# Ledger of designs, part 36: peptides against a protein of PDB entry 2AZE

Target 1, 148 residues: chain A of PDB entry 2AZE
Amino acid sequence: AQECQNLEVERQRRLERIKQKQSQLQELILQQIAFKNLVQRNRHAEQQASRPPPPNSVIHLPFIIVNTSKKTVIDCSISNDKFEYLFNFDNTFEIHDDIEVLKRMGMACGLESGSCSAEDLKMARSLVPKALEPYVTEMAQGTVGGVF
Target 2, 101 residues: chain B of PDB entry 2AZE
Amino acid sequence: GRLEGLTQDLRQLQESEQQLDHLMNICTTQLRLLSEDTDSQRLAYVTCQDLRSIADPAEQMVMVIKAPPETQLQAVDSSENFQISLKSKQGPIDVFLCPEE

## One batch from the design tools (peptide; aimed at target 1 Q24 L28 Q31 R104)

Design b1_p19_2_s4 (made by RFdiffusion4, then SolubleMPNN; from b1_p19_2, 11 letters changed)
Fold by OpenDDE base, seed 5:
Structure b1_p19_2_s4 (fold): chain B 148 residues (1-148), chain C 101 residues (1-101), chain A 19 residues (1-19)
Amino acid sequence: as target 1 above (148 residues)
Amino acid sequence: as target 2 above (101 residues)
Amino acid sequence: SPLKRIELRKQIKEFNKSL
């Protein structure tokens, strides 16, 4: 019947929306873990050093990274007000946002790839609110969305 | 029947989505709190050493871009064109290189 | 903003994947 067909369409729509939200939630969790872990690392490091690092020696979030071969020639055009930049490269380059940099630094504890050691998982769980801990566990096990 | 089954499925999916929404709200709230915490923001940094660990300036040039929110970024990578375009509406863009050590 | 960052990261990953 038409009614059942309509409900089936709605069911599929909801399933897709849930899938999207699961992906978003996972990324949000990774952002939170990475950020808190970074802050914790730096706090501890500064305490051990008994002073903060020199202001010009650190890069505060947010940022974007562009990397390319040292041999790559780069031409840069900048507007007078520095509101507009244009970079031309003679070879390929990569772009990474700050969160991806943090992931590669291990700040997300390997949770992004489900490659957490027992200690990594313990750390990850400690950096999220209690309500999110089960989801962190599922992410580590690769069982997110198993009910769907 | 089929109708009852579908209706039940939709109810279950609704509950699941509501749970996800709840968890997302918790997470976004935590992120907002972090963004508003002065001490956290002060400590939210990486070093050039950190960047070298993932992209060694001995082999790779590492460019850092700090742009205001909502800055438009366009990138093209092809044999014909390798380009990055940045357009900000909220303030100046800062670009610098991580030094090789 | 966090969701916008996710979208940006997705775009960046797609770009890098195309390299």
Scores: peptide ipSAE 0.422, ipTM 0.928, DockQ to the pose 0.831
OpenDDE base, seeds 1, 2, 3, 4: peptide ipSAE 0.407, 0.413, 0.401, 0.405; ipTM 0.926, 0.927, 0.926, 0.926

Design b1_p19_3 (made by RFdiffusion4)
Pose (drawn by RFdiffusion4):
Structure b1_p19_3 (pose): chain A 148 residues (1-148), chain B 101 residues (1-101), chain P 19 residues (1-19)
Amino acid sequence: as target 1 above (148 residues)
Amino acid sequence: as target 2 above (101 residues)
Amino acid sequence: TASLERKEMLEEAREALEA
């Protein structure tokens, strides 16, 4: 019984590591797909009607987005060297990552929620190495859990 | 008995984890190659029209923050106001708005 | 990866606001 207790806690410890790793694997696959998709969208757009986009109309990754109501008062304070910043808000604001932005743009082909059309899925499968294809299929069905 | 049952479980979980680590390894390698790729980095950008479908600078205000790696972001819910604090240990941070308002 | 670290940092910042 004593030895069984030790094996059980070890089992539960491993189950926790696998559960965390599965989520990480899924997120990494979505990033790999989203990044590659964004790059190919821009590579194609730069063909259609030549001259690369003006530098001010473009934002390179990595970045963070903050949005609030147009009315919301913001108070900015900056350190000399611009290493430190402080913002005060008199209302609710939202913070979004670039990956989250890319997902909402549909760059991950709806795979973040299994919301893929046949074309979306085909696109997602082609942007990932063959060894990751089964796991992409698992993500598309939502049958990722059960903890294997 | 149960001891063999738990031992068999530990073997399944060991093999499953080795497989997961392998796939993660392939996955992070793909991401590393993308980061080492100059042409991809040059093309890894979003337009102002992109940031619009997720929050347009017509009704809502949009702020872009670009801080070097390892910088800290603290968000605070005071008794009366909200705050965002950014502390970069190395390198300056950049902040700007979107053109359409 | 730096992206996962950024994601975890932002989740923590949202949780602090929800608290």

Design b1_p19_3_s1 (made by RFdiffusion4, then SolubleMPNN; from b1_p19_3, 10 letters changed)
Fold by OpenDDE base, seed 4:
Structure b1_p19_3_s1 (fold): chain B 148 residues (1-148), chain C 101 residues (1-101), chain A 19 residues (1-19)
Amino acid sequence: as target 1 above (148 residues)
Amino acid sequence: as target 2 above (101 residues)
Amino acid sequence: TDFLKRRQQLAAAREALSK
C-alpha cells in the first residue's frame, strides 16, 4: 500500500538521521575526553614543576598544524593586516587540527579506535558525566547502535 | 499488520533520537563549560615536544596556525599545485614554526 | 572555541584535496 511505502521512506530517513547523530555524538565525546585529559595532564605537570611552562614554549588551543618535508620550499604571502595568508609549496603537505593532534597523543585514551585498555577505559569514563558512561562503554566495545 | 508494525517502529525511533539529542546536549554543555573556564583554557595547550612526537621536525617542518573563529581554509594538493589559502574575517592570523629539539 | 565547526572545516578541505 502507498501508506506503507510512505512510512518505510520515513523510517529510512529517521534511521539515517540517527546514524548521523550517533557519529556526531561519538566525536563530541572524544573531544570532551581529549580536552579534559589534556587539562589534567598539564595541571599535573605544572604541579610537579611548581610553575607554568614558559609562554613561548606552549601552543594553546585552538590551532592547526601543517607539516611537510624539510626540503619543501614554501612561499608565503601575507596581507598587510595579516587577515589573509597564501602558502605555495613545491611538494605535498599534511594538515591536522588540534583534536587530531590530541587523539594521536593518546588524550582520547584510544577510544577513537576501540583500542582501549581497562585503565584507559576507566580514565575515559571518569572524564564524562554519568549519563554518557554507557555510551563510552559501547564505543570501547564497538557495540554502538546495538540498542536499535 | 505491516502498517501497525511500521507505525510502532517510527515511535521507537523517535524515542531513540530524543535520547541522542539529550546526550548531545550534555556533551555540548560540557564543552561550553570547558571553553568558559579560565583555568581550563589556560591549561589547554600542547608543547613542541608533543608536536614532535606526532611530526618529527628532524624530518618535517611543522608550522602552527592560530586563526580566529570562522577563518576560511582552502587547500590544494595535486601534482600541479600545492597551496594553502587562509582568510580571516574576525582578526589577524598568527603563523609560526615549531623549533627542532 | 567551536570544535564541530573546525572539524567540519577541515573535513571540507580534505574532501577538496581528494578531488
Scores: peptide ipSAE 0.068, ipTM 0.891, DockQ to the pose 0.721
OpenDDE base, seeds 1, 2, 3, 5: peptide ipSAE 0.020, 0.027, 0.062, 0.060; ipTM 0.878, 0.885, 0.890, 0.891

Design b1_p19_3_s2 (made by RFdiffusion4, then SolubleMPNN; from b1_p19_3, 8 letters changed)
Fold by OpenDDE base, seed 2:
Structure b1_p19_3_s2 (fold): chain B 148 residues (1-148), chain C 101 residues (1-101), chain A 19 residues (1-19)
Amino acid sequence: as target 1 above (148 residues)
Amino acid sequence: as target 2 above (101 residues)
Amino acid sequence: TEFLERRKQLEAARAALAA
């Protein structure tokens, strides 16, 4: 009885760990797809334009976005040779990292929300190694969650 | 019995976790390859147009923060305090506004 | 990984915002 109880506790621990790893893997896959898709998009765009965009017109990864109302007053304190920043707002704000930006741009092919078209899924599959394709398919179908 | 069943379950879970680890290693390897490829990094950018597509500066002020890896980010968003704190350990932080079209 | 840690950091910040 005690041994069984111990093993049941361990089972739950392992299940939880696996669940966490599944979430992590999904995020990594989304990042990979988004990055590769972004690079591909930009490569194609530059080829079509026969030139790269002006240096000051692009924002290279990594970055963070903060957005707030245009009416929001922001006080910024910079110290330690720009190693530390403190922003004070008089109203609410939103924070988004570059991956979230890429997702909203559609770079993850809608895989993050399970809203992939057939073309989106094809693109997503093409941007990952073969070993990851089955997982991408499951993500698109929203069937990820079971232990294999 | 139940004991044998649980033991078998744990073995299966271990195998599943190992498979996940393997897939994660494959994925992280791909990401590292991208990060180490100079051509890919050159092309790893968004435009102001991209940012406007998700956060229109006509209505929202969009601030871009470029911070080195491992930069600490702390945020407070309450009725009494709206604050973002950044602390870099590896280099300077760059902050700029995304202009309207 | 650095990628996962970055995401974790952002999530922690958002969690703090929600608190």
Scores: peptide ipSAE 0.172, ipTM 0.901, DockQ to the pose 0.656
OpenDDE base, seeds 1, 3, 4, 5: peptide ipSAE 0.040, 0.055, 0.020, 0.158; ipTM 0.885, 0.886, 0.878, 0.900; seeds 1, 3 fail the geometry check

Design b1_p19_3_s3 (made by RFdiffusion4, then SolubleMPNN; from b1_p19_3, 11 letters changed)
Fold by OpenDDE base, seed 2:
Order: sequence, then structure tokens, then C-alpha cells
Structure b1_p19_3_s3 (fold): chain B 148 residues (1-148), chain C 101 residues (1-101), chain A 19 residues (1-19)
Amino acid sequence: as target 1 above (148 residues)
Amino acid sequence: as target 2 above (101 residues)
Amino acid sequence: TEFLQRRQQLKQARENLAK
């Protein structure tokens, strides 16, 4: 009886761990798709323009963005070596990482919300190795969570 | 029996986890390949136009932060305190404003 | 991985913001 109880506890622990790994895998897949799609977009754009964009007009990954009202007062304290920053705002703000920016740009093909068109899904599948295609399909259908 | 059932479940879960680990390794490898490819890194950028498309600088101030890996970020957003703290361990942090055209 | 660690850090920051 005690042995069975111990195994039940372990079973639950493993289920939770698997759930966490599933979430992590989904995020990794989205990152891969977003990055590859971004690179592809920019490559085509530069080819069409026959030149790269001006150096000061682009922001290379990685980055994060902070947005707030233009009326928000921001006080910034910077260490002498620029290793530490402290921002104080007088109003609310939002933080978005580069991946979130890419998602909002559509670079993840709507896979993050399961709102992929057939064409978007085809694109998403084309940007991952064959072994990941079934998982991409599950993400698009919103059926992720099953145990293999 | 109960013991046999639980043992079988654990074996199946182990196999499932191994499959997940394998898929995650594939993803990690692909991301590493992107990070190691010079051309990909050169092309891994967004434009100010991209940022304007998701956040209108006419209405919102957009600040860009480029921080080295493993930079610690803490943020507080409450009526009592609105604060962002950044602490880098691997180099200087760069902060600039996204211009409004 | 560095990617997972980064996401975890950001998640923690989000949680702090939500408090």
C-alpha cells in the first residue's frame, strides 16, 4: 500500500514535469519559427531593395522594449560601467521581449494562438525539422497536452 | 493490479519524457545553428517600422533595451511603485528610444 | 538552455508585475 502510494506521488510529479516540458517545447518551436521567418523576411527585403537597411535603422536581437505613455516621466539611473540601470516611472508601463514582438509581427505564423491559416501552417511546418512537424500541427489545432 | 498499473504508467511516462527531451534537443540545436550562422545573425533584426506597427510612438514612448545574456530584470508596476531594474553580469546595457517618424 | 533561462526570467518579471 505504501509502495503504491509512493509510485502515485512519483507519477503525479512526472506528469507535472512533462507538462512543463511541453510548455517549454512549444515556446522553443515558436522561437525557432519566428527567428527563421524573420531572417527569411529580411533576406528577401534586402534582395528586393538591392541593399541592406541603414545601420541605425535596425535593432538586432536580442532586445526588450518598454512602452509607456508619452506623458510618463521616467527617471533613469545608470552605473558608471552601464552594468546596472534603474528606471522609475510615475505611471504604468509595459514590457515586451523580442519574441513577443516577433509574435505580434506575425513571425510565428499565428501558431502561438492557434490561429493559423492553412498557408500559415504550411509556412510554419516548412521552418522546422521533420521531427517537429507533428508537434507544430498539434499546436495549430490546440491539441497539445497529450502524453505520447 | 494496482502496482502493475502504476508501474506501467511510469514506464510510459518515462518514454514520453524521453521523446520530449529529444524534440527539445532538436529545437535547441536549430536555435544554436541560427546563433552560430553569421548571415542569420546579420539578418536577425527588426526595424523601427516594425516596432511602430505594434506600438504607435505617437501615443506610446517605446524604449529599447539591449542587454547581455543572463541580465537580471525586475519590474514593479503598482500604484505605489513603477520601477524597472536591470543588472548585467556580462557587459554594458544599451538603452535607446525608438524614434517617431 | 539560454533561451529557456531567458524566458523563465521574463516570466518571473511578469509575475512580479502581476502582483
Scores: peptide ipSAE 0.079, ipTM 0.895, DockQ to the pose 0.668
OpenDDE base, seeds 1, 3, 4, 5: peptide ipSAE 0.018, 0.019, 0.040, 0.073; ipTM 0.881, 0.882, 0.885, 0.894; seed 3 fails the geometry check

Design b1_p19_3_s4 (made by RFdiffusion4, then SolubleMPNN; from b1_p19_3, 9 letters changed)
Fold by OpenDDE base, seed 3:
Structure b1_p19_3_s4 (fold): chain B 148 residues (1-148), chain C 101 residues (1-101), chain A 19 residues (1-19)
Amino acid sequence: as target 1 above (148 residues)
Amino acid sequence: as target 2 above (101 residues)
Amino acid sequence: TDFLQRRRQLEEARKALAS
């Protein structure tokens, strides 16, 4: 009985770990797709343009975005070496990382939200190694979640 | 029996986890390749237009934070306190509004 | 990886927001 209980605890632990890894894998796939798609987009755009975009018009990864109402009052304290920042807001704010920005831009082909068209899915598959294509398909279908 | 069943389940779960690890390694390898490719990093950017498309500057202020790796970010968002704290150990943090704001 | 680490940091910050 005790042996079975121990194994059941271990089983549950492993199931939870697998669940976490599934989520991480999906995120990694989305990151890969989004990043490659972004690079592809920009490469194509620059090839068609006579020059790259002005330096002050682009933001290179990595970055974090903080957005709040224009009416929000923000107080900022900065250390002399700029190693420390403290922002105080008088209203709510949102924080988004660069990956989320890319997703909202459609760089992940809508794979993250189930808004993946046939063309989007084709693009997504083309941006991952062959071994990951089945998983991408499952993500698009919303069938990921089971144990292999 | 029950013990044999559990043992078999654990073996199957181990195989499943190993498969996941394999796929994750493939992903991380691809991401590393991208991070090591100078041209890819040069092209890894968003434009002002991109940011405007996700956050309307007419209604929202957009602040960009570029911080070194391992920078600590702490945030509080409550009716009593709205705060963001940043602490870097590897270098200075750059904060600016969207270039066109 | 740096990608995962950055995401974890943001997630931790968001968890702190929810606490």
Scores: peptide ipSAE 0.132, ipTM 0.900, DockQ to the pose 0.681
OpenDDE base, seeds 1, 2, 4, 5: peptide ipSAE 0.125, 0.120, 0.114, 0.113; ipTM 0.899, 0.898, 0.898, 0.898

Design b1_p19_4 (made by RFdiffusion4)
Pose (drawn by RFdiffusion4):
Structure b1_p19_4 (pose): chain A 148 residues (1-148), chain B 101 residues (1-101), chain P 19 residues (1-19)
Amino acid sequence: as target 1 above (148 residues)
Amino acid sequence: as target 2 above (101 residues)
Amino acid sequence: SFTINLSPLRTDIEVSVTS
């Protein structure tokens, strides 16, 4: 019984590592798909009607987004060297990642929630190496859990 | 008995984890190659029209933050106000708005 | 209240939330 207790805690410890790693693997696959998709969207758009986009109308990754109501008062304080910043808000605001932005743009082909059309899925499968194809299929069905 | 049952479980979980690590390894390698790729980095950007479909600078205000790696972001819910604090240990941080308002 | 939507694997930034 004593040895069995030790094996059980070790088993539960491993089950926790696998559960964490599965979520990480899924997020990494979505990023790999989203990044590649964004790059190819821009590579194609730069063909159609030549001259690359003006630098001010473009934001390169990585970045963060903060949005609040147009009325919300914001107080900005900056350190000399601009290493430190402080923002005060008199209302609710939202913080979004670039990956989250790319996902909402549909760059991950709806795979973040299994919301893929046949074309979306085809697009997602082609942007990932063959060894990752089964796991992409698992993500598309939502049958990722059960903890293998 | 149960001891063999747990030992067999530990073997299944060991093999499963080795497989997951392998796929993660392939996956992070793909991301590393993308980061080392100059043409991809040059093309890894979003337009102002992109940031619109997720929050347009017509009704809502949109702020873009670009801080070097390892910088800290603290968000605070005071008794009376909200705050965001950014502390970069190395390198300056950049902040700007979106053109359409 | 406010909302933060960040990738759990974003390693370029350390995020903390206090009340």

Design b1_p19_4_s1 (made by RFdiffusion4, then SolubleMPNN; from b1_p19_4, 9 letters changed)
Fold by OpenDDE base, seed 1:
Structure b1_p19_4_s1 (fold): chain B 148 residues (1-148), chain C 101 residues (1-101), chain A 19 residues (1-19)
Amino acid sequence: as target 1 above (148 residues)
Amino acid sequence: as target 2 above (101 residues)
Amino acid sequence: SFTINLSKTNKSIKFSVKD
């Protein structure tokens, strides 16, 4: 019946939306873990050093990084007010946001790539509210959304 | 029947989505709390060593860009054009070159 | 193109502007 067809379309729509939200939730969890882990790392480091790092020795979030081969020639044009920048490269470059940097630093405990050891998983769980712990476990196991 | 089954499925999906929304709200709340915590923000930094671990300056040039919110970034990375354009509306953009270039 | 929401502060590693 036409009604059944309409409901099937709606079902598919909702399934896709849920899938998207699952992806978004996973990213949010990773961001939270990475951020909290970074803060803890730095707190511990500063405690051991008994002082904060020099102001000009660290980069506070948020930021982005651009990397390219050292052989790449870069032409940079900057407006007088520094409101506009134009970079021209003679070869490929990479752009990474701060979250990606944190992930590559291992701040997300390898949860993002399925490389989460038992200790990493324990850390990850400890960095989220209790309500999110089961989801973190599911992420590590790759079982998120199994009921859908 | 088929109609009844679909109707039930939709109800279950609705409940599942509500659960997801709840979890997402928890996450966003946590992130907001972190953003509002001065000490956390003070400690939210990376070092030169961290950046070197991502892209070794011995082989890679690493630029750090800090810009005001709502800064527009346009990037083209094709075989014939490699370009990054930054346009800020709220203040100057800072670009730093990682040492050991 | 993208819109990037970066820090309002300029607290960062003080290196040099790329030439």
Scores: peptide ipSAE 0.022, ipTM 0.867, DockQ to the pose 0.058
OpenDDE base, seeds 2, 3, 4, 5: peptide ipSAE 0.021, 0.021, 0.022, 0.021; ipTM 0.865, 0.866, 0.870, 0.867

Design b1_p19_4_s2 (made by RFdiffusion4, then SolubleMPNN; from b1_p19_4, 9 letters changed)
Fold by OpenDDE base, seed 5:
Structure b1_p19_4_s2 (fold): chain B 148 residues (1-148), chain C 101 residues (1-101), chain A 19 residues (1-19)
Amino acid sequence: as target 1 above (148 residues)
Amino acid sequence: as target 2 above (101 residues)
Amino acid sequence: SFKIHLSKTRKSIKFSVKS
């Protein structure tokens, strides 16, 4: 009786852990696809141009962007050593990390929202090891973890 | 009985988790390879044109933050307070604007 | 430029957002 109850608790714990790992794996896959796709895009572009872009025209990962209306007033305080920044806005702002930027650029092929075309899915599959391809397919179909 | 059934369930869940762990190991290995490849890191960039496609500087100002690892970012976005604080312990933080052009 | 660290937990910048 008590043993069965303990196992029930453990079962639920494992189910939750699996769910968490599924989420983590999906994010890792999206990052891999996005990064590889970005690198591939840029490599091709530089090859076609026969030169790299000007050094000050690109932003290397990692980065964060903050955007707000051009009408927003921003007050900024910076420490002498530039180790600390404080920004005060008079209106709402948005923060996006580099991964989110890549997703919005389409670097994850729409896989993040299940909005993959056939060509997008083909690209996504081509950017992961063979062992991960079935999972990419499931992500595109929204059927990840259906057996649980 | 009930005990046997639960034991069976746990074994099945263990197998499923092991499969996930395997896939995650493969994925993290690939990500590590990307982080260690100098050429890949050189090509891991976006342009201001890319950023304009996300937030058009004609309507939105776009500020870029380049900070050392482990930099702390705290943000408050409410009707009463709109604030971002950055604190680095590993070096200076670089902040610049993406031009509209 | 800083090297990208790719893992389960991103360590480039730590976020704390209050709304």
Scores: peptide ipSAE 0.028, ipTM 0.869, DockQ to the pose 0.285
OpenDDE base, seeds 1, 2, 3, 4: peptide ipSAE 0.020, 0.025, 0.023, 0.021; ipTM 0.873, 0.872, 0.871, 0.873; seed 2 fails the geometry check

Design b1_p19_4_s3 (made by RFdiffusion4, then SolubleMPNN; from b1_p19_4, 10 letters changed)
Fold by OpenDDE base, seed 3:
Structure b1_p19_4_s3 (fold): chain B 148 residues (1-148), chain C 101 residues (1-101), chain A 19 residues (1-19)
Amino acid sequence: as target 1 above (148 residues)
Amino acid sequence: as target 2 above (101 residues)
Amino acid sequence: NFKIHLSPTNKSIKFSVFS
């Protein structure tokens, strides 16, 4: 009885760990797709323009963005060495990492929200190694983790 | 019996986790390769137009923060306190503003 | 608090207003 109980506890532990890894894998796949898609987009754009964009017109990864109402008053304190920043807002703000920005740009092909068209899914599959294609398909269908 | 069933379940879960680990290794390898590719890094950028599509500068101020790895970010967003604190240990932090136009 | 998530890259640029 005690042995079975111990195994039950271990079973639950492993199930939770697997669930976490599934989430991590999905995020890694989305990151890969988004990044490759971004690079591909920019490569094509630069080829069409026959030159890279002006240096001051682009922001290279990695980055985060903070947005707030244009009416929001922001006080910023910066250390002399610029190692420390403190921003005080008089209203709410939003923070987004670069991956989230790429997702909102559609670089993940809508895979993150199940909004993949046939074309989007085709693009997504083309941006991952063959071994990951089945998982991409499952993500698009919302069937990931159904075996448990 | 119950014991045999649980043992079998654990073995199956182990196999499932191994498959996940394998796929994750593939992903991390791909990401590492991308990070090591100079051309990919050169092309890994967003434009002002991209950022405007996320938050319209006509209505929202968009601030971009570039910080070294391991930089700590503390954010408080409550009715009585709206604050962001950044602390870097590996170098200076850069901040940019997305123009309205 | 949390550490800033970084994409697979190591770059930083000078403080300025970009356009």
Scores: peptide ipSAE 0.029, ipTM 0.876, DockQ to the pose 0.071
OpenDDE base, seeds 1, 2, 4, 5: peptide ipSAE 0.019, 0.028, 0.027, 0.026; ipTM 0.870, 0.879, 0.878, 0.874

Design b1_p19_4_s4 (made by RFdiffusion4, then SolubleMPNN; from b1_p19_4, 10 letters changed)
Fold by OpenDDE base, seed 1:
Structure b1_p19_4_s4 (fold): chain B 148 residues (1-148), chain C 101 residues (1-101), chain A 19 residues (1-19)
Amino acid sequence: as target 1 above (148 residues)
Amino acid sequence: as target 2 above (101 residues)
Amino acid sequence: SFTINLSSTNKSIKFSYLK
């Protein structure tokens, strides 16, 4: 029937929306874990050193990184006011945002790739509010959205 | 019947979505709290060692770009053109290099 | 504006270095 067909279309629409929200939520969780873990790491490090890092030895978020072969030649044009930059490379490059950097640093505890050890999972759980802990567990198990 | 079943499914999906929305709100709240915490922001940094772990300076050059919000970034990475363009309207762009080991 | 030729081996780079 036409009514059933309409509802089936709506069902599919909602399923897709839920899928998108699940992805967004997972990313938000990873960001939260990564940020908190980074802060915790640095706090501990500074406490151990009994001092903050020297100026110009660290890069605060936000940032992006560009990496390329050390053999790559880069021509950079910069405006006088430093408002405009133009980089020309003679070979391929990579761009990574700070979140990706944090993930690669392990700040997300390997949760992003399903390589979360028991210790990592424990850490991840400790860095989120209680209400999010079950979801973190599901992420680690790969069972998110199993009911759908 | 079929209609009844679909209706029930939609209700269940609605509840599921509401649960997701709630969790997302919790996450965004936590992230906001982090952004509002001065000490957390002070501690939100990476080191040269961290960056080296991402791309070894022995093999890769690593350039760090700090740009003001709303900075336009255009990147082209093709066999015929390798280019990054940055245009800021809210201040100067800072570029840093990771020193080689 | 000005142009800087950059490479990991270029010691004349005017960008700031992380310490």
Scores: peptide ipSAE 0.234, ipTM 0.894, DockQ to the pose 0.031
OpenDDE base, seeds 2, 3, 4, 5: peptide ipSAE 0.210, 0.059, 0.038, 0.108; ipTM 0.884, 0.885, 0.885, 0.887; seeds 2, 3, 5 fail the geometry check

Design b1_p19_5 (made by RFdiffusion4)
Pose (drawn by RFdiffusion4):
Structure b1_p19_5 (pose): chain A 148 residues (1-148), chain B 101 residues (1-101), chain P 19 residues (1-19)
Amino acid sequence: as target 1 above (148 residues)
Amino acid sequence: as target 2 above (101 residues)
Amino acid sequence: SASLQRKEMIEEAREALEA
């Protein structure tokens, strides 16, 4: 019984590591898909009607987005060297990652929620190495859990 | 008995984790190659029209923050106001708005 | 990964605002 207790806690510790690793694997697959999809969307757009986009109309990754109501008062304070910043808000604001932005743009082909059309899925499968194809299929069905 | 049952479970979980680590290894390698790829980095950008479909600078205000790696972001819910604090240990941080308003 | 660290940092910032 004593030895069994030790094996059970070890089992539960491993179950926790696998559950964390599955979520990480899924997120990494989505990033790999989203990044590659964004790059190919821009590579193609730069063909259509030549001359690359003006530098000010473009934002390179990595970045963060903050949005609030147009009315919301913001107070900005900056350190000399611009290493430190402080913002005060008199209302609710939202903070979004670039990956989250790319997902909302549909760059991950709806795979973030299994919302893929046949073309979306085909696109997602082609942007990932063959070894990752089964796991992409698992993500598309939502049958990722059960903890293997 | 139960001891063999738990031992068999530990073996299944050991094999499953080895497989997951392998896939993660392949996955992070793909991401590393993308980061080492100059053409991809040059093309890894979003337009102002992109940031619109997720929050357009017509009704809402949009702020872009670009801080070097390892920088800290603290968000605070005071008794009366909201705050965002950015502390970069190395390198300056950049902040700007979107053109359409 | 730096992107995962950034996601976790944003999630912690959202949880602090919900608190």

